# Peptides against a protein of PDB entry 7UQJ: the designs that were tried, part 313

Target 1, 160 residues: chain A of PDB entry 7UQJ
Amino acid sequence: PELYQNFNITPPRGVLFHGPPGTGKTLMARALAASCSSDERKITFFMRKGADILSKWVGEAERQLRLLFEEAKKHQPSIIFFDEIDGLAPVRSSKQEQIHASIVSTLLALMDGMDNRGQVIVIGATNRPDAVDPALRRPGRFDREFYFPLPDVKARFKIL

## One batch from the design tools (peptide; made by RFdiffusion4, then SolubleMPNN)

Design b2_p27_7_s3 (from b2_p27_7, 17 letters changed)
Fold by OpenDDE base, seed 4:
Structure b2_p27_7_s3 (fold): chain B 160 residues (1-160), chain C 160 residues (1-160), chain D 160 residues (1-160), chain A 27 residues (1-27)
Amino acid sequence: as target 1 above (160 residues)
Amino acid sequence: as target 1 above (160 residues)
Amino acid sequence: as target 1 above (160 residues)
Amino acid sequence: EMELAEIILEHVGAKEFIEFLKAVLTP
């Protein structure tokens, strides 16, 4: 907060982590939450999967998104991490497209409804940035994007 | 078994992994299961998510927990890993509180009902140890806690 | 494609990643998808969990598998990654065995129905290769297996 | 396998837990 207040920089409401799957997007989102949490100021970290929003909450996904954002606001400073946010864009079935459109519309409204002074950050992770609804990638939503490259073959062989 | 018998140490029935999200709690629980499995003695690893126990098994979560523990006992030596065990403690809705109370009560009874001589270990992972029901964190349940610190900033940049 | 065409090698339809949990199977599957995607030829990466196929899609798992393979074919070149593919083999309850048999039968049929020229690869990840249905591990299905050993001590401390 | 668990457990102060897990999971 203070860093953004001092520089008159509007804190990004949303950050998109994109890159090859398994490049540490989830690890980084989690590491950010923890690095920003001090003993005096614990960050509340919320995690959801895009596909789980669609599949776990049949007919309640919109309500669960609202509750998530309300809880994040209540427990601010907060990070909402959406893993596989492209999974909010299901396979083209007419029923899934309608469910997707409603859920994405709700997420857009929730991101737009976040007070500029709220200490709530949304991190989306995807392997397919082009499969993320362009409306989510606009300024004031997921307005920052970070590419997660694959570690070079030599880095993998040192990790294996 | 023999090591605990020799030292009069009651083997922990449950271990709580807590720490910042993405510090490798799930990776660790999995690595433990693998490290304790030899060619002669394969450990059966069971994984559940706290939120999945609540959401996938509406009205059957208690039965699924019982079946999980019965199977773990049948396939001992076994590890039951609960990822996001704080997800058994849902947000305060009266309906979720009642469902939570029943599921947690069932988990307590199952952990208490494990014979001290059974080769079944329960590992809970959470980012929010304070959100875990204090009844689960008592001796004879999740009686050991391990903190997973964040890797230092320099370690993150070497993983990227 | 070209590499396999040039060497008269039938491209594996399925690859099984097995090894200790948390050895980077998911990371590797993801990393393969990204390394094979160029700016000119983006690989579409599909991810499913074996346990999610059973639990999220009660009575629809077979349909969801069909839709997944149809979408993978439509968006080829594609990788279908099944994390925890042994989770398609539920605990032995008569009801779970029947559901498993139907889902596995559907997966077998879908893998057998993939055109040899299709740019769709299926990667299964498991910690328990012996818990994977032997019918899935036959030639023309998961016909290649890669063992993921635990990384040595020093490699983890450099990643942490 | 054991070495890797030992390292993570050393890193998380849980070396005793591998020994514990081994002792519980060994006959």
Scores: peptide ipSAE 0.012, ipTM 0.201, DockQ to the pose 0.303; fails the geometry check

Design b2_p27_7_s4 (from b2_p27_7, 16 letters changed)
Fold by OpenDDE base, seed 2:
Structure b2_p27_7_s4 (fold): chain B 160 residues (1-160), chain C 160 residues (1-160), chain D 160 residues (1-160), chain A 27 residues (1-27)
Amino acid sequence: as target 1 above (160 residues)
Amino acid sequence: as target 1 above (160 residues)
Amino acid sequence: as target 1 above (160 residues)
Amino acid sequence: EMELAEIILEHVGAKEFIEFIKAVLTP
């Protein structure tokens, strides 16, 4: 908190992890949640898959998103991790608009409605940043992006 | 590529990873994508879950498969990893035929349509190889199978 | 088996792993499956996601559960791991009753139908134990619960 | 996994970002 105040950096409400699959985006989000949790300060991690929200909750997806953000706020400090966020908020295409528009609009509103004082970080992971609705990539939403390159062969021998 | 050319081994178009869940099939597929990627030659990894393709894309699953294979060909060398491939191409049972037959047929056609010169490897992972449509296990498709045993307690300490 | 017989502990038919996301519930379930597997005694691990069963198998979810339990019994000793079990068997709410009631009832019946002599352990993982149908938390079902706290930063270095 | 996260962090140049996230998520 103090560091952001001192540097006039609005704490990113949202961070987009993007890069090839298997680059450790999900692992990083978990590791972040882990490393930021102390005995004194337990970070609650919320993991959701973008396309699971669409498929599991036809008509209830908006409500599930709202409940997720409310629960995250209740248990702050919190990390909400959306794996495959492109599945939740795909680029607005005319054919997909009706079913997805409401979910996207809800997510946008939830991102915008996060008070800057809330200790809730949202991480979206995608393999296709260009498949994410550009509205999510605006300031105050997923306004920070991290590219996850394919790790070098040397880095991989340490993973296996 | 060269290793397969030198040994007259037709690079398997498809490799079936099978074994109990948690044996590292997905990790191995990622590690393969990884170890085969050099700075000069980035392998594009495409990960999909078999049953996510069925559930997320009712009526669009065939198109999504085609697009996936086209994208993989465009970004070759590529690995397409189907996690839970048994969910995408279950054994043909009379009751499941109508909904799944078209998707299975599309996947079969896509596997058959891969030019031998294409640097696209398809990895299917399953916990139940016998639940995969036998047509997928034929030559030119998932014609190589790797059993992933439960790693001994010692081997797991190396993966974690 | 012997350890449970010696201590008059009815082997838990079901164990509920609950705790914040990222606490290693899935990892622990896999590690248990591994540590209990010897060269002589391979434990078959079955992993399913609760909410995947609902979404992938609309109308077939009950059958898939039955087949899963039959397969687990056939391959005993076995572990069935339900990740996100709250997604499979949410608390009975009036609005969710019709679609989920049959699946929940099937799971309850399958848990009850497990002979105490069967070497099948069921592990349910959830982030929200209170979102799991209380009927699943009764004796003879998920009658043991393990809380997975957020590991201290130091403890995580041992799990990872 | 933490070693992997560190390796990924080093590779992503995200050390500063983790410090940043830690600073946000740590009082």
Scores: peptide ipSAE 0.027, ipTM 0.223, DockQ to the pose 0.323; fails the geometry check
Fold by OpenDDE base, seed 4:
Structure b2_p27_7_s4 (fold): chain B 160 residues (1-160), chain C 160 residues (1-160), chain D 160 residues (1-160), chain A 27 residues (1-27)
Amino acid sequence: as target 1 above (160 residues)
Amino acid sequence: as target 1 above (160 residues)
Amino acid sequence: as target 1 above (160 residues)
Amino acid sequence: EMELAEIILEHVGAKEFIEFIKAVLTP
């Protein structure tokens, strides 16, 4: 939060973490939440898994998304982390198109409806950025993308 | 690999990574694979998700486990990483006992059948160590456990 | 160090390394200090043993802790490593309660008094995390915990 | 043991994780 304010940078509405499974996307999202929290300003971290929103809330996924964004707004500054966001917002041409179309449309509307001054950041994590609806990857939504590479065996991933 | 041979230390058959979701268990397993890989000695990393072994291979999960361990032995030094291992080897008293009992028994036998001199390490990751069959958590199986704590919101793990 | 400043990431005040004796906790702390040191930026590593602080400095342990934290702040970026921290900060209900109560209170105050912008990390190592005062294991103190499992005598964790 | 702990620490190394974050964060 403060970094973006100090530089007059409009905070991204959404950040897409993408890369192979087990490259630390979820860990990064938690670390970012932790990092942006100070003693004076605690960030509220909301975690949801894309597939769990669909599976637990068949026919209520749109409502659950709305409630999540409302809670995040109520508890701002906040981070909404969607793990496996490709499970929530697949490319429209998937055979499950109709069920996902409403959910994707709701998520798009919720991201577009975030006031640019709101202290709510959305982080989506995926192993397949091309499996995320391109409409979510547009400016004002998941408009920043961070690639989590595999630790190359030849690159001393000192993280490894 | 060589460090363990040089010190006459029997390598663990299995390591259990446990802790809340998004604490970097999978990242750590990949990390270990890469760091233990040298230019001279590449580690082969096998990743499987416990639930995927059950869901994709209904009635063949035992065979798939055997094939996985055979491939790992063939490509040694190797790491077998089971993500969400509680999905593969739940506590025996779970209502789904019969389907899991054969799979757990197979995994136990495969871990017990690993020659202690073999350069195959098994890493299991779980969010619920108590949901893993206690037989897998015994010496000679997943006999080492690493706890991956949540990054506290006020304190960024610099170890993350 | 610099990476944390660049991201306005609040570094952990403390990391607890826990696990059986000889699992590499001390080695891990040293290797963190080494890995975080670059040619351009050396990390100052302070090592203390919990029992030594109590035994050598009867009645001065609080002062020695204060001096240690002052030195660490002076030589930042720095790591303070407490080996056998359960010897310094036992659970309050231990029979030696009164002597430890002041030391624990001092350590709590020192950890709480670390400016979140300070490049000082505290690492505590223990064989018994449940023997560490729970007040030290709270957010903003040793709020990160790494479990170092036994090398099963027959099984060297290659992850160690 | 020391090399392996160095390897784990390099592995879990916050600096490198943050360098990884930076590398991931650098276009």
Scores: peptide ipSAE 0.014, ipTM 0.262, DockQ to the pose 0.116; fails the geometry check
Fold by OpenDDE base, seed 3:
Structure b2_p27_7_s4 (fold): chain B 160 residues (1-160), chain C 160 residues (1-160), chain D 160 residues (1-160), chain A 27 residues (1-27)
Amino acid sequence: as target 1 above (160 residues)
Amino acid sequence: as target 1 above (160 residues)
Amino acid sequence: as target 1 above (160 residues)
Amino acid sequence: EMELAEIILEHVGAKEFIEFIKAVLTP
């Protein structure tokens, strides 16, 4: 709280990790949850896969999203990590995905409803940022984006 | 070749990366491919998802595996990376997974058929090593296993 | 703790690094210790050589292992690194190594006795994973295995 | 894994962001 006030920084509600598969998006999200967790302050990490929310929870996906955000708020400080968020939150303009429009709308509403003072961060990971609904990439939602490039020759020197 | 001969070490045909989701299995495989690739000598990296081979190639999965291994041999030095290999190569003793027994048998035969002198490494990644067919974990196949732990709280302080 | 409970993941008590000599097993363990340690939170790194525990502590090896685990727990967060763990924990079926059976049993008991909430990670390194007692490779012990391949000639140029 | 995450952090330029998140999430 105080740090955000002192620096006049709006705490990110959502961070989009995007890049090719196997570039460490999920590892980074876990590492973030990990590093921010001390003995005095444990961070609760909620991981969900976008495709799993659609396939496992037919007709209940919206309710499961609400429960997830409520549970994250109850156990704050919390990180909600959505892997393959392009599977959960496809572009609304795709004619085939009208069934997902309600789920995207629920996710949008849940992100908009997060208290700016709440210690809940949402991380979405995707291999296809252009397949994510542009409404999720707006300020107050996934308003920060991190590109995870393939480890180039330079990244190799540090990985190894 | 010479290094393995000098140390009387059988070159690993297959390496199993196992551990929780988002522990960097795929990243490590890419980083290995990257690090092993120089300007003079590029490593060809083939990535496949186990579940995708089953779902996309109904009736052709065996042929697609053969083609993949042939292509990897043609473009050697090569890394074949199977993400979610527990989806491709389930335990044969599971009553529910008889449909996959032929695909697993083909993968076993392809791994057994790799020339010990070939510059093709197979990396399988799984979240469930116990769900992988034990026949794949034998010498001359995935005879090497890498566990990717969750970054522990300690690991967290330096990752971040 | 909570992260592992939420994912139904047993926290790894032990990680086995295996692969040919000079593949960076000890380097990686040191790098992990040196990457987990911050100025505010130092990780205590305990390094022991398996053969040294057997040779230096004839009749005291079990006590030295107990003391090592107690000291690691006292100085948590801690990493215990056993280099050449195949020297400490040989396969019990080898007729020549009855003297080591008690030491292996003590190591098994110490790994089984680690609190799942304790910030102690055990890393064993070996060149011969098949020479390690299979009981050490079970869940709740070295349930996680990392294979260190010989860097192919190209990989060497980038790792080094 | 940790080195991989550090490298990813350095490569993503997220080091400052992580320091920021740490500063926010640490008292």
Scores: peptide ipSAE 0.026, ipTM 0.316, DockQ to the pose 0.251; fails the geometry check

Design b2_p27_7_s4 (from b2_p27_7, 16 letters changed)
Fold by OpenDDE base, seed 1:
Structure b2_p27_7_s4 (fold): chain B 160 residues (1-160), chain C 160 residues (1-160), chain D 160 residues (1-160), chain A 27 residues (1-27)
Amino acid sequence: as target 1 above (160 residues)
Amino acid sequence: as target 1 above (160 residues)
Amino acid sequence: as target 1 above (160 residues)
Amino acid sequence: EMELAEIILEHVGAKEFIEFIKAVLTP
């Protein structure tokens, strides 16, 4: 908090992890949650899959997103991790436009409605950053992107 | 090339990785892509999930497969990795026969239509090799199979 | 077997692994399978995803569960691992009651019908233990629960 | 995961398999 206030830098509300599957995106999101958790300051980690929000909550996906953000705000400091976020907020292709549009607009509104003072970070993970609605990749939303490359063979042997 | 020509062995077009989930099938496919990629020769790695091709592209799965193989051929040397390939090409059970039959037949035709000189390898990963259409497991298709056993306890205690 | 007989403890038929996603629930289930497998005594590991049983086997989910338990019993000692078991046996919400009710009742009957002398362990993994039907969390079913916390940073740096 | 993949790479004879895949992917 203090560091971001001192540098007049708007704390990132959203971070997009993108790269090939199993490059450790989900593992990194958990690492960040664990790294920032101490005995004195536990970070609450919320995880959802984009496709699960759409498929399990047909007609309630917007409400479930709102509840998720409310719960995250209640349990701050918190991380909301969306795995396969391209499944939640795909670039509007013509055939499924209306239902996806409302969910994307809800997610946008929830990210925009987060107070800058709130200790809620949203992490989206995708294998297809270009399949995520560009509106989510704007400043104040998923405004930071981290590429997760395939581990080079040499990088792999250094992790061992 | 020379080794395969010398032994009169048709180079495998398809490799089936089978074994329990998270035995590293996906990670192996990536490690192969990384290991074969050099600064001078990058291998393009395409990944699709079998279920995603069916569910996201209802009525276009065949076209999406064709596009995937065309893109892989354009970016050769390349690896096409199908995760959960049993979701794409299940053994024909009576109720869903027609749609699956067309996708399986398209995948068969795409694998059969690959030029022997093309540097495109197809890797299918499954937890259920017997749930994959036997026609895909024939010579010139997924004609090599690799079993991914569960890591022995000793391997696990080294990770702990 | 002998240890459970000696202590007059009914061996747990079902273990519920719950906790945040990728806290190693799936990995632990595989650990247990590998750890209990020796050259002399191989454990057969069956894995299913709850959502896959519902979506892939519409109108046959009950039969597929029965077949799974029969196969596990035939290949004992065995572990049946249900990933995302909340997708198979969600708490009865009004709108999807009938189809889920029959699957849950079938799973209950299969767990209740396992002979106490059978070497079949059922592991359910979920991120939402409260989304699993409470009837499954009763004695003689998923009567043991293991919480999988987020790995502490220290645990992560030891795995790296 | 990475260790598991190396162990699997070693155990599946994946050096030979990688060499095999390299030989297929190399002209």
Scores: peptide ipSAE 0.008, ipTM 0.240, DockQ to the pose 0.257; fails the geometry check

